# Peptides against a protein of PDB entry 4XPM: the designs that were tried, part 185

Target 1, 160 residues: chain A of PDB entry 4XPM
Amino acid sequence: VMLHSKNVKGFLENTLKPYDLHSVDFKTSSLQSSMIITATNGGILSYATSNNDVPKNSINEINSVNNLKMMSLLIKDKWSEDENDTEEQHSNSCYPVEIDSFKTKIYTYEMEDLHTCVAQIPNSDLLLLFIAEGSFPYGLLVIKIERAMRELTDLFGYKL
Target 2, 67 residues: chain B of PDB entry 4XPM
Amino acid sequence: DIKGTIAFDTHGNVIESTGVGSQRIEDIGDLSKVTLDAEGFAQVQGDSLLVHLYKRNDITLAVYTSA

## One batch from the design tools (peptide; made by RFdiffusion4, then SolubleMPNN)

Design b2_p27_7_s1 (from b2_p27_7, 8 letters changed)
Fold by OpenDDE base, seed 2:
Structure b2_p27_7_s1 (fold): chain B 160 residues (1-160), chain C 67 residues (1-67), chain A 27 residues (1-27)
Amino acid sequence: as target 1 above (160 residues)
Amino acid sequence: as target 2 above (67 residues)
Amino acid sequence: VKDPDITEELDKFLKEMLEAIKEKFNL
């Protein structure tokens, strides 16, 4: 199955869904944002946000998008640094994972009051990025992004 | 009788927390070091609460009770 | 692309763990 832009955005929108773990009486908020960005310069290829109440093409939307662009760039930079830092790769903020024989890493980053996690889509020039409220626990966020990444096999090996 | 829960991963990061567990995230450091039995269980006295541990598939669930 | 939502799976997993604890320690 070919992954088109529309399909990718729809997928990212689905990742925004919160966890409702009612069996233990725990629930999260929705993700604030979900993005696929380039590992090279942090450019946003596709994104979804839970704040859809902002009118399109409004100044508020532009500001929101600009904020996402800023965050994506900052996270890409941090990710790039960590990929070249052995110590950071052995911290509790780094999760080495293997998906279908491809190795990648999931990083958690605190961005002001937000919880974020980012992972390189296996063997690709792309990063998957989740941004959540500070109340969203990191362990759960990691699970979420890992499972999401496992569903993006069409992007494995994607090169710009 | 359950007062709260904490679930955490092998990195010590929270997966979920409820009740008194939400106020005892700092316990994870100690709980992660508890020796579990062959079935993956342990029971630990933590301050005024009793903590019941179970680990499966790299996830540890801690259940807090008053006794 | 498949739905990445695993809420049901994770909830079930935690439920089973909780029940295991309840059974083990008679809670």
Scores: peptide ipSAE 0.746, ipTM 0.949, DockQ to the pose 0.839
Fold by OpenDDE base, seed 5:
Structure b2_p27_7_s1 (fold): chain B 160 residues (1-160), chain C 67 residues (1-67), chain A 27 residues (1-27)
Amino acid sequence: as target 1 above (160 residues)
Amino acid sequence: as target 2 above (67 residues)
Amino acid sequence: VKDPDITEELDKFLKEMLEAIKEKFNL
């Protein structure tokens, strides 16, 4: 099954939603951004951001997109290194998970003052990437991305 | 009389924190080592506060009270 | 693609844990 670009973008926009855990009086901010990027070169295939106040074709929009491109490249490189590092895969920043008999890993990375989380979509050349404010707890971010990946079965096995 | 909470996973990463719990994230290291009873509960003294622990499905919730 | 939002599920789970602690320790 092939996903259209509009469907993927809509999905990523939905992942931006914050958690409001009112039963324990805890709530988060929205994700800053959510992306699907290539594992090979960190190219952005689709993205969503919480900042919707930027006019189209403005300098601010261009700068925002360029920032996302930079972040995707940096995280892809770190991910690639860790995938070839046994010690990093056994750190508390790596979560081995299994989704529908497929094994993958979730990594948490601190980028400046931001909290990020990245995971390879099972058996694919794609990475799912969440970027949040520093106040967004890593444990909660991991739960969020794991559940999101479970809904992306159409992308399992996707090769470039 | 709950003063705050911390929920954390098996990697020691925070899931949520509230009240005094938000200022006690460093407690996770010690709390993760506490021996729980057969039902998954424990109670430990943390300086002036009492910590009530419960673990279920790889998530530990710590509730802080004055006594 | 289905909405991945599990806020309600997670909230319910934490609520149940909190209530279990309250009951156990009479809080």
Scores: peptide ipSAE 0.745, ipTM 0.949, DockQ to the pose 0.866
Fold by OpenDDE base, seed 4:
Structure b2_p27_7_s1 (fold): chain B 160 residues (1-160), chain C 67 residues (1-67), chain A 27 residues (1-27)
Amino acid sequence: as target 1 above (160 residues)
Amino acid sequence: as target 2 above (67 residues)
Amino acid sequence: VKDPDITEELDKFLKEMLEAIKEKFNL
């Protein structure tokens, strides 16, 4: 059963929620952005942002979307390079994971002052991408994206 | 008397940090090399702080105290 | 699609680890 675009966007919006780990007195900010993009050309299929106060079709919204497009392309290119680089796949920035017998990798990338995390949805032409502030720890970001991918089984094996 | 914490994964990346732990992220390199007992615990003396370690399910939690 | 929020689970996990340390070292 394939997910509708509305359902996917709602899911991505839910991923924006911050962690409040009150038992250790630690909390994060919300994710800046959450996206599903194509592994082929970095095109955005669906996205959610924490900046919801921007009027539709305004210059600020256009700039925000353009910025997401730029980051998506840059991260896709870096991901593509790393998928063909054995040494990069053995760095501390790469997490091999297995979900329902499917193998995939989670990568962490610094983009200017932002912390990003990207992973190929198992056996698909799609990437899940989280963008957070620099204060969001990478280890926690990896946990977040892994758990998110486990809930996207409807997209496993999706081909363009 | 807890002054801070650091939680980190097997790649040495931070999961959470609080208090003095937020200023001691560089300790992870050394803490990850500490030999743990059969139950996954260890205690290590730092410069001016005592570090209490526990590892479970590939996550290590370090608790900093003065003693 | 199920909500991916695991805040409560992760918080509980860290709490248990913290309490284990407190018990082990009498903190």
Scores: peptide ipSAE 0.746, ipTM 0.949, DockQ to the pose 0.862
Fold by OpenDDE base, seed 1:
Structure b2_p27_7_s1 (fold): chain B 160 residues (1-160), chain C 67 residues (1-67), chain A 27 residues (1-27)
Amino acid sequence: as target 1 above (160 residues)
Amino acid sequence: as target 2 above (67 residues)
Amino acid sequence: VKDPDITEELDKFLKEMLEAIKEKFNL
């Protein structure tokens, strides 16, 4: 089954959901944003944001999109740099993972007061990107993006 | 009584923190070096708090109680 | 595409760890 833009959008919206770990009395906020971007240019192919109160075609929406574009570009650039940096790949900010025999890496990046996490969808030209508030712990964010990425098998190997 | 918790991964990054644990994130560095018993447990004295550790599947949970 | 939400699984995992600690140290 081919993933259509609508399906991807809905998936990303679902990733926004917070963790409510009530057994230990811990709860996160929702992700601010969840995106699939190109690894080449940082272009946004699909995105979801928790700020759904912004009217469509409004100036505020445009500003929000512009902000996402800027963040995606910056994160893509950082990711690209790290993918060519052995030292960064061995830092605690890099999580090598294997999904269905495909190897990829999850990176955590501090962006101002936000916690971000990015991972290349295995064997693809696509990156999955989560943006969260600074209160969202990185270890949990990594778990979240790993599990999300495991559900995007239809995008494995996607080339632009 | 449990005063708080910290869960962290093998990279030393927080998975969750509650109570006094949220103010003791810096403990992870030392806690990650603690030798665990054969079942994955350890108990460590930390100032006025006692830390109870358990590691399973690359996740360590630290539970803080009064000493 | 399946729902990526594993909140319940993770919560259960942490719960089990917490209970294990409680049992081990009589908390």
Scores: peptide ipSAE 0.746, ipTM 0.949, DockQ to the pose 0.861

Design b2_p27_7_s2 (from b2_p27_7, 10 letters changed)
Fold by OpenDDE base, seed 5:
Structure b2_p27_7_s2 (fold): chain B 160 residues (1-160), chain C 67 residues (1-67), chain A 27 residues (1-27)
Amino acid sequence: as target 1 above (160 residues)
Amino acid sequence: as target 2 above (67 residues)
Amino acid sequence: VKDPDITEELDKFLKEGLEAIKKKFNL
């Protein structure tokens, strides 16, 4: 099954869902944003946001998109730096993972008051990026993005 | 009686926290160093609270009680 | 594309962990 742009958008929207761990009475907020960006330039290929109260093409919407673009670039740059830094790859902010025999890494980054995590889609030029509120715990965020990547097999090996 | 919980991964990052556990995130550093028994359990005093630990599949669950 | 949500799995784990702790320490 081919993963079309519409399918990707819908998938990212689904990743916004919060966790409700009722057995321990713990509940998160929704993710603020979920994006697929290029590893080369941090360009946004697809994105979803939980803030849909802003009309399209409004100044506020434009500012929101610009903010996402800025964050994408910043995170891509940090990711690129870490990918070339052995010490950073061995920090507690880096999670080496293997999906279907492909190795990748999940990084957690504090962006101002936001909690973010990013991971290269295996063997691809794409990054999956989650942005959450500061109350969203990193351990749970990592679990979330790992499981999300496992569902993006159609993008494995995608080269620009 | 359970006063709160913390679950954390092998990197010491929180998976969930509730009750007094949400106020004791700094305990993870020490809790991660606790030696567990063969079944994955341990009990340790944390200030005025008792912490009960269980680890399975690289996730540690800490349960806080008053005694 | 499947839903990546694993809430049920994780919640089940936590539930089982709580029960295990309760049993172990007679809580």
Scores: peptide ipSAE 0.704, ipTM 0.943, DockQ to the pose 0.862
Fold by OpenDDE base, seed 3:
Structure b2_p27_7_s2 (fold): chain B 160 residues (1-160), chain C 67 residues (1-67), chain A 27 residues (1-27)
Amino acid sequence: as target 1 above (160 residues)
Amino acid sequence: as target 2 above (67 residues)
Amino acid sequence: VKDPDITEELDKFLKEGLEAIKKKFNL
C-alpha cells in the first residue's frame, strides 16, 4: 500500500509532539519541524512545523518556508558528504541501524543553535529530518527518529 | 534522596537529564567507561556526589545522591 | 501509519531503572 501525501503530512505533524517522561520529571519542547526531503536535491516533499502563528500567504510565512528549504538543502549536503566519509560514519554523531533487515544511518547535526537529526528512509531516495531546539537532547532525538522511521514502511524502497 | 539523573546512550549522547544531572553532562565520558557488574550495576564517586549506574538495552541510567 | 510515540515505553524503562537502582543500593 502506498502512503498518500495527506497521510504523510499528518504523520509528520504527529511527530512534533513533545516527550513527557514524568517518571524522572523530564519534559521536552515540541519539535520545531519535521520533514521528508529528497536525498538527491534536498527538496521538501512534505513538512510540518510547530509554529503556525504566521498568517497564510504572508511575507513572514514565505520567509519561514524559505528557511526550511535552506535548512533541508544544507543538511542534505552535509549528509551526502558524511555518507562518503568513513571517519564521519564512525563518529558519535552517526548511528547505524537496521530496520526490517534494511540498513540505514541516523546522523545528528548542530545547525546554529538547533539540534537536528536526519536519516535515510531504508532503501529509498528520501530522508526524514527532525529539527528541534537546542534543549532537546540528541540521544532522545535519535530514539524519536528511529521509531518514526519504523512506522514509514510504505516508503521503504521509494525511488524518485 | 535523589539529587538528579542522567540517561545516555552508547554514543554518550543524553537521553534525559534532571536536577544536578543536567549540570554534570560532562560526567558521561567517565561514566561510560565504568565496568558494570553482572546485573548491570555500578556505584562511583562523582565529585561530592555518589553516582549509581544501571545499564539495560544500551541505555545507561545514572542516579545522583549526596551519600 | 500508526502513531510513532514511544513516551510510555521509554517512561516505563526509566521507572523500572529507578526502582532497580533503589533496590540495588538501598536508596
Scores: peptide ipSAE 0.703, ipTM 0.943, DockQ to the pose 0.862
Fold by OpenDDE base, seed 2:
Structure b2_p27_7_s2 (fold): chain B 160 residues (1-160), chain C 67 residues (1-67), chain A 27 residues (1-27)
Amino acid sequence: as target 1 above (160 residues)
Amino acid sequence: as target 2 above (67 residues)
Amino acid sequence: VKDPDITEELDKFLKEGLEAIKKKFNL
């Protein structure tokens, strides 16, 4: 089954769900945003946000979308730099992973007061990007994005 | 009585924290260096609290109790 | 596409870890 645009949107929406680890009485907030962006330009191909109450075409919506565009571009740029920096790839902010014989890396980046996590979908021109509140722990965020990426096999090798 | 918990990965990043554990994130640096027994356990003194460690599948769980 | 949620798996891990610690140290 091929992944369609509407399926991608729905998938990203599902990734917004918080964790409730009741065995230790720990719970997170929902992700602020979940995005698939281009590794080349940081352009947003699909996204989901926790707050969808803003009317369409309103100035608030425009500002929100513009903010996402800005963040995606900034994170893409940082990611691009790190992909060309051996030292950064060996930091504790970088998680090398292998999925079905494809190698990729998960990076954690602090964006102002937000916690972000980004990973290149294996062998593709696409990045998966999670944006969460500062209270969302990075280790958990990494687990979340890794698991999500493993479910996006239809996008492996996707080239623009 | 359990006063709190911290779970962290091999990079030292938090997976979860509760109770006093949420206030002791800085302990991860030292806790990550603790030598575990063959079953993956260790017990260490941290300030006025005991820290009980268990590591499995690259995740370390720390449980804080009174000394 | 499958749901990426692993809450149950992670929670189970933590539960088992807690039980293991409780048993090991008689908590």
Scores: peptide ipSAE 0.704, ipTM 0.943, DockQ to the pose 0.861
Fold by OpenDDE base, seed 4:
Structure b2_p27_7_s2 (fold): chain B 160 residues (1-160), chain C 67 residues (1-67), chain A 27 residues (1-27)
Amino acid sequence: as target 1 above (160 residues)
Amino acid sequence: as target 2 above (67 residues)
Amino acid sequence: VKDPDITEELDKFLKEGLEAIKKKFNL
């Protein structure tokens, strides 16, 4: 079964959900944004945001989308640099993972006061990108994005 | 009796923190070096607090109590 | 596509860890 654009959008919306770890009385905020972007130029193929209280075609909506585009491009550039830097790949901000015999890497990046996490969908030209508030811990963000990638098997090997 | 918690991964990044644990994230560097027993436990003195460690499946849980 | 939410799994781990620590150290 192939993933359609609507299904991908809905999936990304579900990734926005916060964690409520009541056993230790720990709660997170929702992700600010969840995106699938191209690894080549940082173009946004699909996205979801927690801030949906913005009228369509308003200045606020335009600014929000433009901000996502900017962040997507910046993170893509940083990711591209790190993929060609052995030292960066051995830092604690890089997590090598294996999903169904496919190898990929998860990177954490601090963007201003935000915590971000990006990973190449295995053997594809696509990146999965999470953007969260600074209070969202990186270790938890990594777990979140890894589990999300495991559910995107239909996109494994996708080439532009 | 529990004053706080920290859970962290093998890279030293926080998974969760509560109570006094939220103010002691810098402890992770030292806690990650502690030798655990065969069942994955250890106890460490930390000034006015005791830290109780448990590790399973690459996640370490630290529980802080009064000394 | 399956929901990627693992809150229950992670919370269960933390709960079990807390209980294990309490038992081990008599807390």
Scores: peptide ipSAE 0.705, ipTM 0.943, DockQ to the pose 0.862

Design b2_p27_7_s3 (from b2_p27_7, 10 letters changed)
Fold by OpenDDE base, seed 1:
Structure b2_p27_7_s3 (fold): chain B 160 residues (1-160), chain C 67 residues (1-67), chain A 27 residues (1-27)
Amino acid sequence: as target 1 above (160 residues)
Amino acid sequence: as target 2 above (67 residues)
Amino acid sequence: VKDPDITEELDKFIKEMLEAIRERFGL
């Protein structure tokens, strides 16, 4: 089954859901944003945001989109730098993972007061990007993005 | 009586924290160096708190109790 | 595309670890 833009959007919206643990008294906030962007230009192919109260075509929506564009570009640039930096790839901010025999890396980045996590969808020109509040722990964010990425097998190998 | 918890991964990053654990994130550096027994457990004294450790599948859970 | 939410799985995992600690140390 081919992933259509609508399906991807819905998927990203689902990734926004917080973790609410009951074994321990721990709950996260929702992700601020979840995006699929191009690894080449940082262009946003699909995105979801928890700020759904913004009317469509409003100035506030435009500003929000512009902010996402800026963040995606910055994160893409840093990701690209790290992919060419052996030292960064061996830091605690880099998680090598293997999904269905495909190798990829998950990076965590502090973006101002936000916690971000980005990973190349295996063998693709696409990055999956999560943006969360600073209270969202990185270890959990990594688990979240890994599991999300495992569900995007239809995008494995996607080339622009 | 459990006063808090910290779960962290092999990179020292937090997975979850509760109670006093949320204020003791800096403990991860030392906790990650603790030698665990054959079953993956350890108990370490930390100031006025006792820390009970268990590691499974690259995740370490620290449970804080009164000493 | 499947739901990426694994909250229940993670919660269960943490619960099991917590119980293991309780048993091991008598908490």
Scores: peptide ipSAE 0.731, ipTM 0.947, DockQ to the pose 0.878
Fold by OpenDDE base, seed 3:
Structure b2_p27_7_s3 (fold): chain B 160 residues (1-160), chain C 67 residues (1-67), chain A 27 residues (1-27)
Amino acid sequence: as target 1 above (160 residues)
Amino acid sequence: as target 2 above (67 residues)
Amino acid sequence: VKDPDITEELDKFIKEMLEAIRERFGL
């Protein structure tokens, strides 16, 4: 199975979908952004955003992309710090998980008023990053990113 | 007669909250320490509310009702 | 690549949890 760039983009777009439960009166907003970035420098390889109401090639689009670049870099830096910090890895903001015998970690980060979640795709140089509004519960965000990551097996072991 | 719910994970992070549960997120700290019976259930008395707990697959659901 | 949406699964899970509580405590 080969994962093409177009398929990755479509996959990330699908991750934006909100949760709407019927068993209880609970629903979330859509994710603001979903990205695959490099663990080395936070470069964006693919992304999706719920704010698609920006004209293409406009200054606003450029600013939006630049904002994503800034966010990805900040998250990458924080992730890198935590990966070298034993105490941070044992905090409640770190979820060790195992997928297909590969160990990885999910981190939750408060970024201004946003809830973010990041995880290294197993054995790869890539990070999966979700950005949501502050109303999006962290526990649910973790579940969301874990399940998404389990579907990205084609990227396991990807090296730059 | 359910007044609200909170579902939370083993890290104490919210999965969902409804009704009065959305205003009682601070209860998670205490609820996570409650001893469950062999089937994974417990009841704890709050202020004017009774909390019914059930844990399965590392998820705890708290249901709030009148005491 | 499969659809990562697990809303139905989670909803079903929560529903079953609620039903278990109702049955146990007579709610």
Scores: peptide ipSAE 0.731, ipTM 0.947, DockQ to the pose 0.873
Fold by OpenDDE base, seed 4:
Structure b2_p27_7_s3 (fold): chain B 160 residues (1-160), chain C 67 residues (1-67), chain A 27 residues (1-27)
Amino acid sequence: as target 1 above (160 residues)
Amino acid sequence: as target 2 above (67 residues)
Amino acid sequence: VKDPDITEELDKFIKEMLEAIRERFGL
C-alpha cells in the first residue's frame, strides 16, 4: 500500500519529537526539520518543521522554506559526492546499515551550527533528512533516523 | 554518588551525556580503547574521577563517580 | 505508519545498563 502525501507529512511531524529520558537527566530539543527529498536533485517531496507559529504565505514562511531548499540541495550534493568516495564511506560520519535485507548508509553532516543526518531510503530515489540543533548528539540522531527508516517500508524501492 | 554519564556508539559519537560527562566528551577516544572483560565491563581511573564502563549491543555507557 | 518514537525503549535500555553497572561495581 502506497503512502499518501498526508500520511507522509504526519509521519515526518512525529519524527520531530524530542527525546526525554528519565533514567538519566537527559533531554533533547525537537528536531528543527524533517524531510523526504529526491536523491537526484534535492527536491523536497515532503517536510515538517518545529517552527509552527509562522503565518501561512508570510515572508517568514517563505524564508523558512527557502532555507530548507538550500540545505536540502547542499546536503544532497554532499551525499552524492560521498557515495562516490570510498574514503568518506569509511569515516566515522558514515554508518552502513541493513534494513529488511536492504543495505543503505546513514551520513552525519555539520551544516553551520546545525547537526544533520541523511540516509537513502532503501533501494529508492529518496533521501530522509533530519536537521537538529548543534546540541543534538550525532549518535542519537543516527539511532533516530535508522528507526524512522524502518517504518517507511512503503517507500522502499520507490523510483521517480 | 554518580556525577555524570556518557553513552556513545562504535563510531565514538555521543548518544547521551549528563553531569560531568557532558564536559568530558573528549574522554571517548580513550574510553573506546579500554579492554573490557568477558561480560563487557571495565573500570578505569581518570584524573579525579573513576569511570565505570559497560558495553552492550554496540553501545558503551560510561558512569563517572568520585570513587 | 507506525510511530517512530522509541524514547521509552531507549530509556529502558539505558536504565538496564545503569543497573548493570551499579550491580557490577556496587554503586
Scores: peptide ipSAE 0.731, ipTM 0.947, DockQ to the pose 0.874
Fold by OpenDDE base, seed 5:
Structure b2_p27_7_s3 (fold): chain B 160 residues (1-160), chain C 67 residues (1-67), chain A 27 residues (1-27)
Amino acid sequence: as target 1 above (160 residues)
Amino acid sequence: as target 2 above (67 residues)
Amino acid sequence: VKDPDITEELDKFIKEMLEAIRERFGL
């Protein structure tokens, strides 16, 4: 099954939703951004942001997109290094997971004051990337991205 | 009676925190080392507060009370 | 693609754990 760009973007927009628990008095902010990028060069294939107040084609929009491009490149590079580092794969910042018999890893990275989480979509050339405020707990972020990946089976095995 | 909570995973990362728990994230290091009983529970004295622990499916919930 | 939101599931899980603690320790 082939995913259209509109379907992917809609999915990423849905991942922005915050957690608002009622069992305990706990709520989070929305994700700052959610992206699917290439594992090869960090190129952005699709993205969603929580900031919807930026006019289209404005300088602010361009700057925002450029910032996302920069972040994607930095995180892709760090991810690539860690995938070739046994010690990093055994750190508390790496979560080995199995989805439908496919093995992948979830990494948490602190970027400035932001909390980020990245994972390779199983057997693909794609990475799923979440960027959140520093107040967003890493453990919750990992749960969020793991569940999101389970819904992206159409992208499993995707090669560029 | 509950003063706060912390939920954390096996990597020591926070899932949620409330009340006094939000100010005691550093407790996770020690709480993760506490020996739980056969049902997954433990109770430990943490400073002036009592901490009630329960672990299920790789998630530990800590509940803080005054007594 | 299905909505990945699991807020309800997680909330229910935390609620169950909290109730277990309340019952175990009489809170």
Scores: peptide ipSAE 0.730, ipTM 0.947, DockQ to the pose 0.896

